# Peptides against a protein of PDB entry 5A53: the designs that were tried, part 2

Target 1, 230 residues: chain A of PDB entry 5A53
Amino acid sequence: LVENVKQALFIPGQSCNKNLHDIMVDLSALKKPDMKRFNRKNDIHPFEDMSPLEFFSEKNDCSLMVLMTSSKKRKNNMTFIRTFGYKIYDMIELMVADNFKLLSDFKKLTFTVGLKPMFTFQGAAFDTHPVYKQIKSLFLDFFRGESTDLQDVAGLQHVISMTIQGDFQDGEPLPNVLFRVYKLKSYKSDQGGKRLPRIELVEIGPRLDFKIGRIHTPSPDMVTEAHKKP

## One batch from the design tools (peptide)

Design b1_p8_2_s1 (made by RFdiffusion4, then SolubleMPNN; from b1_p8_2 with L3I E8K)
Fold by OpenDDE base, seed 1:
Structure b1_p8_2_s1 (fold): chain B 230 residues (1-230), chain A 8 residues (1-8)
Amino acid sequence: as target 1 above (230 residues)
Amino acid sequence: PKIYHPEK
């Protein structure tokens, strides 16, 4: 069974501002063509009432949602939501730090829409800590494109790097996750008459440092159902 | 479902 590519819905919350809108546009560009964006602000509070998100999931046939909100307590907050059977599976708040960079801040490079990114994860906690495991799972799931057989090196265009910003101990605040996007640039270098293929990673944006906020974890029953292979 | 609050 080729799992259908999950569709993402980007939702401006009532407190969505220009910066969040720009971040939304740039991040959602990486999800094209499997992305929808609302133009209208919606007053949604996922951690108080999840029913509007379940409604939007079903109505738009989107199993991925991102709610854009900003407050004094939760500035530049991207709430990532996953649904299963149009019911909330999990949620996580990722607040974008003020040092963010947009695509316009980088040299414009052409890229093909719809190519799968390669992910790199830096930090042992991505495999051991429940919160970072959820983040890893979320982003892999979010940007998982069409299952094409040949991950031909020829088809690799993007690298998404996710790094835990420093070490932490139990009971300490969770370090930010550094989100970086690179394009693989292939060029022939003439070194001593030998044309050697050279590959460089060029940052293309957006550049986002995510502060971790509130998390909703799925029930054990939903985990079991979601992992049932048909 | 469990809600995690990192500030707590």
Scores: peptide ipSAE 0.083, ipTM 0.765, DockQ to the pose 0.045
Fold by OpenDDE base, seed 5:
Structure b1_p8_2_s1 (fold): chain B 230 residues (1-230), chain A 8 residues (1-8)
Amino acid sequence: as target 1 above (230 residues)
Amino acid sequence: PKIYHPEK
């Protein structure tokens, strides 16, 4: 079963600012060609009323959405939404810290659009803690792209690294998730006439530190339905 | 809808 590539819709909220717009542009570039962006601000409050998001999901045939909002309490907030059957499956607020870097802050490298990134996750909580499990699931789902049989090293261009910033105990605030994007560069090292393939990771951006905000988790029934293999 | 607050 070749699962259709999930399409993403990026939505500027009413409180979307230039920084969020720039972040949106850069993050969405990693989702090309499977991405749409709204040019107009939309007054959406997903934790108050989810119906506008369900409407946009269906109208645009996008099962992934990102709402860009900013307030004093939730600065540079990217609300990631997933739908199943155009109904809200889950939502998570990820607030971008002020130390973000855009693609323009890095050396411009040529890249092929549509190649699947490899993910690396650093932190045991990505496999054990429900919130970080959701984040892991979300990003894997968001950037999965086309199932090319060529998972060959030759087809790997990008590595997305997600790191939990430090250890935490029960009852402590959840550490930020550090989002980093690298390009694999193959160098032929001339070491003593033996061309050893050298692979280096070069950061290409964007660089985002995500603070975790509010979360909507799917109902057990929706989980069951979403995981039913057709 | 059940909202989870990760700070709690």
Scores: peptide ipSAE 0.085, ipTM 0.762, DockQ to the pose 0.048
Fold by OpenDDE base, seed 4:
Structure b1_p8_2_s1 (fold): chain B 230 residues (1-230), chain A 8 residues (1-8)
Amino acid sequence: as target 1 above (230 residues)
Amino acid sequence: PKIYHPEK
């Protein structure tokens, strides 16, 4: 069963600023060609009323959405939303720290659009803690891309690295998630007639540190329905 | 119905 590639919709909120717009452009570039962006600001408050997002999901046939908002309490906030049957499945607020870097801050490299990235996750909590499990699931789902028959290393262009910034105990604030994007460069070294493969990773951006905000988790019934195999 | 399979 070839799962259809999930489409993403990027939505500027009413409080979207230039920095958030730039972040939106750069992050959404990694989702091309399976991405749409709204040019107009929309007054959406997903934790107060989810109905507008469900409407946009259905109207645009997008099961992934990102709402861009900013306030004093929630600066540079990217709300990631997933839908199932055009109903809200889950939501998570990820606030971008001020130390972000855009694609323009890195050496511009040529890349092929639509290639599936490889993910790396650093931190045991990605497999054990409910919030970090949701983040892991979200990003894997968001950037899965097309299933290429070329599962070969030859088809690997991008590596997305996600790291939990430090250790934490129960009851402590959740550490930030460090989001990094690398391009894989393959070189053939000829040493004494032996061709040795050499692989290098070059950071290409964007560089984002995510502070975790509010979360909406799916109902147990919705989880069961969403994971049913046909 | 459209099947949604989030990554586990």
Scores: peptide ipSAE 0.017, ipTM 0.548, DockQ to the pose 0.730
Fold by OpenDDE base, seed 3:
Structure b1_p8_2_s1 (fold): chain B 230 residues (1-230), chain A 8 residues (1-8)
Amino acid sequence: as target 1 above (230 residues)
Amino acid sequence: PKIYHPEK
C-alpha cells in the first residue's frame, strides 16, 4: 500500500514573531514539495478549541499542521498537530530554545527537494517513554515523504538527528530534544592514485532545541482506526 | 483524549 504523502500546513498564530516566522520558513523547506504556508496570522488556541485546526485540515487537505505561537510561558512554540479523517489525532507543543540557528547560519549547499531523510534517534526513552515515543512517531510521520520500497543508500541525501538532552528520572522535567539536520556529502579522495569514496556529514540547519510542552494524545479508538490498513 | 502537562 503506497500511502499518499502527507501534506503539511504551517500556520502563523496571532503571536507569531519574526524569529518564529524564520524558523517556520526554514523547517518547512525540509517538507517541500508537500508543504503549504499561510501568510496571514490566525488566532488559534488548539488546546482550548481544536475546531479551527480541523477546518484547516479538511479545507487544505493537510493531515499535518504546525502552529507558530509565542508567549511568556510558551516562547517560540511550535504546536505539531496530526489529523486522521480531518479530526485531531494528536498534538504536541515543542518550544524552540533561543540558541536556534537558521539555514542562513550554515554554508549553503545544493540539494534535491523531496528526498526522504534518514532519521537517527539518540536516547532509550524514544522507544520506552510515551512522550518521546510520540515525538519519534510524529517526526517519522512528518518527514516520511514518498513511500519507496527501496531506500537506496545512493539516494540518501539528508540525515535528521534527534537527541534527548541527558538522562532523566521519573518525576523530573523532560529533557529537551535536540533537532539537527545534516547533508551527506560525497568526496572522491585521491589517495595513492586510487579514488576512494568518502562520505561526510555536513550540518545544514536549522538547528533547534525543543522544549516539550503540552500534549494531546489520541483516544484508543482513534489509534485503532488510524492503524487499520485499508 | 488526554492532555499531558509536563511538570517542571
Scores: peptide ipSAE 0.045, ipTM 0.699, DockQ to the pose 0.046

Design b1_p8_2_s2 (made by RFdiffusion4, then SolubleMPNN; from b1_p8_2 with L3V E8K)
Fold by OpenDDE base, seed 2:
Structure b1_p8_2_s2 (fold): chain B 230 residues (1-230), chain A 8 residues (1-8)
Amino acid sequence: as target 1 above (230 residues)
Amino acid sequence: PKVYHPEK
């Protein structure tokens, strides 16, 4: 079963500020063409009432949503939401640290819209810890793009790197996730008369350090239903 | 409605 590419809806919350708007624009640019953005602020509190998000999911046919809010407690908060059958599947708050960099902070590089990025995950917890497993699943799902049988390395333009910032033990605060975006740049180096292919990773942005906030997880029954391939 | 499955 070839599933259609999941569409993302970016929603400015009532408390959305300029920084969050800029972050939204830059992150959503990586999701083009499979992205919609609302231009108006919406008073949505997903951890209090999920019904508005379910409505937007259905109305816009978007199974991915990102709500942009900011408060003293949850500054620069990107709530990532996934739906299944237009019902909330999971949610996670990822707060962007103040050290963020926008696309404008990096050298402008041309890229082809719609190419699937390659992901790299650094940190064992991405495979073992429930929260980081959810983050890994979310970002893979968010940027999956078109399913191709062969990920042609020749078509690879972007690498998204996600790193858990340091080790942690049980009971400690969860380390931030460092989100980095790179473009593969191919060079031909002439070294001693031999043209050697050289590939370099160039950071293109945005650069985001995510602090983990609140999480909503699906029921086991919903997990079972959502993973049933017809 | 297109049912989108979350990635595992």
Scores: peptide ipSAE 0.129, ipTM 0.780, DockQ to the pose 0.872
Fold by OpenDDE base, seed 4:
Structure b1_p8_2_s2 (fold): chain B 230 residues (1-230), chain A 8 residues (1-8)
Amino acid sequence: as target 1 above (230 residues)
Amino acid sequence: PKVYHPEK
């Protein structure tokens, strides 16, 4: 069964500011062509009432949503939402640290829209800790492109790197997740008449450090239903 | 309606 590419909806909240707007534009550019953006601010509080998000999911046929809000307590907050059957599956708040870099801060490189990125995850907790497992699952799901049978290595253009910033113990605050985007550059080097393939990674942005906020997890029953293959 | 399944 070939599943359709999941569509993402970016929603400016009532408290969305210029910085968040710029971050939204740059991050959403990586999801093209499978992305929609609202131009109007919407007063949505997903941890108080999820019903407006379920409505938007169904109306726009988007199983992925990102709500952009900012407050003193939750500055530059990107709430990532996934739906199953247009019902909320999970949510996570990821707050962008002030040291962010936009695409304009990097050398502009031409890229093909719609190519599936390769992911790298640094930190054992991505496979063991429930919060980081959710983050890993979310980003893999979010940037999953067309399931082309031809995962031709020749089509690899982007690498998304996610790193847990440091070690932590039980009961300690969860370290930030460092989000980095690289373009793969292939060079042919002629050394002594032998063509050697050379590959370089060039950071292209955006550069985002995510502080983890509030989380909503699905019920065990919803997990079972969502993973049933027909 | 297309039901989207979350990744495991």
Scores: peptide ipSAE 0.144, ipTM 0.781, DockQ to the pose 0.866; fails the geometry check
Fold by OpenDDE base, seed 5:
Structure b1_p8_2_s2 (fold): chain B 230 residues (1-230), chain A 8 residues (1-8)
Amino acid sequence: as target 1 above (230 residues)
Amino acid sequence: PKVYHPEK
């Protein structure tokens, strides 16, 4: 079964500000061409009422949504939502720390739109801890792109790195997730008359440190249905 | 309607 590429909808909430807008633009650029953005603010509170998000999912045919909100308690909050059959599957709040960098803060490089990124995950908790497993699943799903048989190294342009910021014990606050984006730069180095292929990673942005907020997890029944391949 | 499955 070849599934179509999942479309993402970026929604500015009522409390969306200029910084969140800029972050939204830069992060959504990585999802092109499979991305839509609303131009108007929408008064949505997903942890109080999920119905408006289900409506937007169905109306826009988007199984991925990102709600941009900011408050004193939840500053620079990106709520990532996934739907299954246009019903809410899961949600997670990821708050962007104030030390963020935009694409304009990095050297401008040419890039091809629509290339699938390679992911790297640093931290054992991405495979063992339920919250970090959800984050890993979410970002892999969000940036999956077209299922090409050959992840041909020749077509690899971007690397997305996600790192858990330090070790933590049970009962401690969950460390931030460091989101970094790199471009693979291939060039021939002239070393002693031999042209050797060289590959370097160049950070291109955005640079985001995510603080973990509230989470909604699917019911066991919904998990079972969502993983049934027809 | 296209039903999308979450990645495992």
Scores: peptide ipSAE 0.086, ipTM 0.767, DockQ to the pose 0.861
Fold by OpenDDE base, seed 1:
Structure b1_p8_2_s2 (fold): chain B 230 residues (1-230), chain A 8 residues (1-8)
Amino acid sequence: as target 1 above (230 residues)
Amino acid sequence: PKVYHPEK
């Protein structure tokens, strides 16, 4: 059974500001055409009451949601939510640091909408630490796109790089995750009469450093049900 | 119903 591409719903919270709106627009552009955005602010507090998100998931047929909120305690907060059967599976708060860059901060490059990105993960904790495992799973799931048999190398356009910022020990605050987006640019190098194919990675944005906030993990029963292949 | 499974 080929699963349909997961749809993402971007929701501005009541505290959504211009910066968060711009971040939302730029990040959601990477999810096109499988993305919806609300224009109206919604007063949602997912760690207090999850029922509004489950309602939106079902009503909009979106298994992925991103809530945009900002406060003094949780500035530029992107809450990523996944649902299974329109019920909350997991949630994670990722707060964007003030050093963010928008797509407009980079050289405008043409790209084809709907191509699957290639992911790179830097940091051993992505494979060992439960929080970073969840982040890895989330972003792979979020940007998976259409499973086409032919991952034609010719179809590779984007690279998304996720890096854990530095080493950490048990009991220390979790380092930020550095989110970077690159476009593969092919050049014909005319060096010495040999046209060698040259591939360069050009950063296209957005550039986001994520500080990890609150997390909701699924129950063991939900994990079992969600991983049952029909 | 489209059941979306989380990526492992």
Scores: peptide ipSAE 0.102, ipTM 0.774, DockQ to the pose 0.849

Design b1_p8_2_s3 (made by RFdiffusion4, then SolubleMPNN; from b1_p8_2, 3 letters changed)
Fold by OpenDDE base, seed 1:
Structure b1_p8_2_s3 (fold): chain B 230 residues (1-230), chain A 8 residues (1-8)
Amino acid sequence: as target 1 above (230 residues)
Amino acid sequence: PKIYRPEK
């Protein structure tokens, strides 16, 4: 069973502002061509009523959704939603800190649309803590792209780095997740007549620090259904 | 059928 590439739908909420719009544009650019954006604001409150998101998932054939909202309590909030069978599977609020950088803040580098990023995760909690495990799963799923057998190393262009900001103990507030995007730049260095291949990582943006908000987890029954191999 | 399974 060849799984089709998951499509992402970016939805401006009623409280979406210019900064969130810009963040939406930049993050969604990394998901091209498998991305749709609404140009109209929608009054959606997913933790109160999930039915509008399920409707949008089915109508637009998008299993991934990102709702852009902002309030005093939840500033620059990106709610990431995954659906299974057009029903809500999980949700997580990731609030972008004020220190964000847009693609325009970095040197303009050309990149090929549709190439799969490589992920790096820094922090043991990505493998052990349920919230960070969900974040890891979400972003891997979000940017998985086409299932091609050969990760042609020649096709590796982007590295997405996700870092847990510092150590934490049980009962402490969860540290932010630092989201960074790099382009692999290959150039030949001429050192002493030997052309050595040199690879450099150049940050291309966006630069986002995510504060973790509310989470919705799937029921055990839904987990079982979602992982059933036909 | 487009099966959108969440990644494990």
Scores: peptide ipSAE 0.282, ipTM 0.849, DockQ to the pose 0.752
Fold by OpenDDE base, seed 3:
Structure b1_p8_2_s3 (fold): chain B 230 residues (1-230), chain A 8 residues (1-8)
Amino acid sequence: as target 1 above (230 residues)
Amino acid sequence: PKIYRPEK
């Protein structure tokens, strides 16, 4: 079964501001060409009523959505939504800390659009803790791109790094997730007439520290249906 | 129908 590439829809909420717009533009650039952006603000409150998002999912044929909102309680909030059969599967609020950096804050590098990134996850909780497992699943799904049987290392262009900021115990607030994007830069070094391949990781942005907010998880039945191979 | 399955 060959599944089509999941399309992402970026939605400015009513409280979307310039900073969130800029973050939206930069993050969505990493999802090109499999991305749509709304230019108009939409009054959506997904944890109160999910029906508008399901409508947008179906109408735009986007199984991934990101809602951009901001309030005093939830500043710079990116709500990531996944759908199955155009119904809400899961949601998570990820609030961008004020120390964010945009693509314009980094050296502009030429890159090919549409290449699948490699992921690195730092923190044991990505494999054991339910919230961080969801985050890991979400981002892997979000940036999966085309299904390929073979990943050509020579075609690897981007690395997305996700790090849990510090250790935590039960009952403590969940640490932020540090989102970083790097480009692999290949050089030929001329040392004594021998050209040796050199590879460097260059941060390209955006740089985002995510504070974890509210979460919606699918029912066990929905999980079973969503993972059922026909 | 295009069925988009979430990642495990």
Scores: peptide ipSAE 0.274, ipTM 0.838, DockQ to the pose 0.839; fails the geometry check
Fold by OpenDDE base, seed 4:
Structure b1_p8_2_s3 (fold): chain B 230 residues (1-230), chain A 8 residues (1-8)
Amino acid sequence: as target 1 above (230 residues)
Amino acid sequence: PKIYRPEK
C-alpha cells in the first residue's frame, strides 16, 4: 500500500503579521510541492472550535494544517494540526522566538523541490516524554514526502535537526525545540589523482526556536482507528 | 505512529 503524500495547508489567522507571514512562506517552501497557502486571513480559534479546521481539511484535501496567529500571550504562534478522516487528530502550539532567521539570511543555494529530508533528533525526551514524542511524530509526518524505496543517499539533499534546549525536571517548563535546516553539499577533492568524496552540511534556513504552548491529544479510540492498517 | 488516510 503506497500511502499518498500528506498535503499541508498554511492558514493565516486574523492576527497574522508580516513576520509570521515570512516564516510561513519559508517553512512552507520545504513542504513543496505538497503545500497550499491561503492568501486571506481567517478568524480561527482551534482550541475553542475545531469545526472550521475540519471543514478546511476536507475542502482542500489536506490532512496537515498550520495556523499562523500572534498575541501578547502567544507571540508568533504556529498551531500545527493533523487530521484523520478530515477530523481533528491532534494539535500543538509552537511559538517562534524573536531570534528567528529567514531563508534570506542565508546563502541562497539551489535545491530540488520534493526531496525527502533526513531528520535528526537531539534529546532523550523525544523518545520518552509525551509532548516531545508528539512533536517528533508531527514533524516526521509533516515532512515525510513520497515513500520512495530508493532512500539512496544520492537523493538526500536536506537534513532537518530538532534539538531540545537543555535538561528539565518534572513540573518545570518545557524547554524550547531548536529547528535547523541544512543542505548536503558534495565536493570531489582531487588528492594525488584520487577523487575522494567530501560531504559538508550548510545551514540554509529557516532557523526557528519553538516555545511549546497548548496541546490537544486524540482519544484512545481515534488512535486505534488512525493506526489501523488496511 | 502512522496516521493513515482513507484511500480515495
Scores: peptide ipSAE 0.125, ipTM 0.711, DockQ to the pose 0.187
Fold by OpenDDE base, seed 5:
Structure b1_p8_2_s3 (fold): chain B 230 residues (1-230), chain A 8 residues (1-8)
Amino acid sequence: as target 1 above (230 residues)
Amino acid sequence: PKIYRPEK
């Protein structure tokens, strides 16, 4: 089965503001060319009615969606949605903390569009806790790109790092997830006439700290159907 | 219809 590259649709909600728009632009730049954006605000409340999102998924042929909303309770909220067969599979609210940095806050570096990022996950809960497992699955799925057997190491340009901010126990609020993006920079160091290859990681942005909000999980039947290989 | 499977 050759799966097509998953397309992402970014949707400004009715409460979308300038900061959310800027965050949307910067995050969606990492998903190019497999990204669409709406220019108009849409009054969508996915935890009240999911039908409008299913409609947009089908009409735009996008299995990934991001809704941009902001309120006093859920400031700078990015709702990440995945669909299966144009039906809602899962949803998660990730609220961007006020300390965010945009691409313009970092040194401008030229990057090639369409290269797959490498992911790093820091925190045992990414493999054990249901919420962090969903976050890990979501971001890997979101940025997977084309399924090419040739993971040419020579094509590695970006590293996306996701870190759980601190330890937590059962019943405690879930720690934020720190989202960081780095570019691999190759240098030739002249040490005593021998040119040694040196690789450095340079942060390129955006820098986002995600506070976890509401979650929708698929039914067991939907999980079975979604993972069924023909 | 393009069926997109979520990552496990």
Scores: peptide ipSAE 0.266, ipTM 0.837, DockQ to the pose 0.878

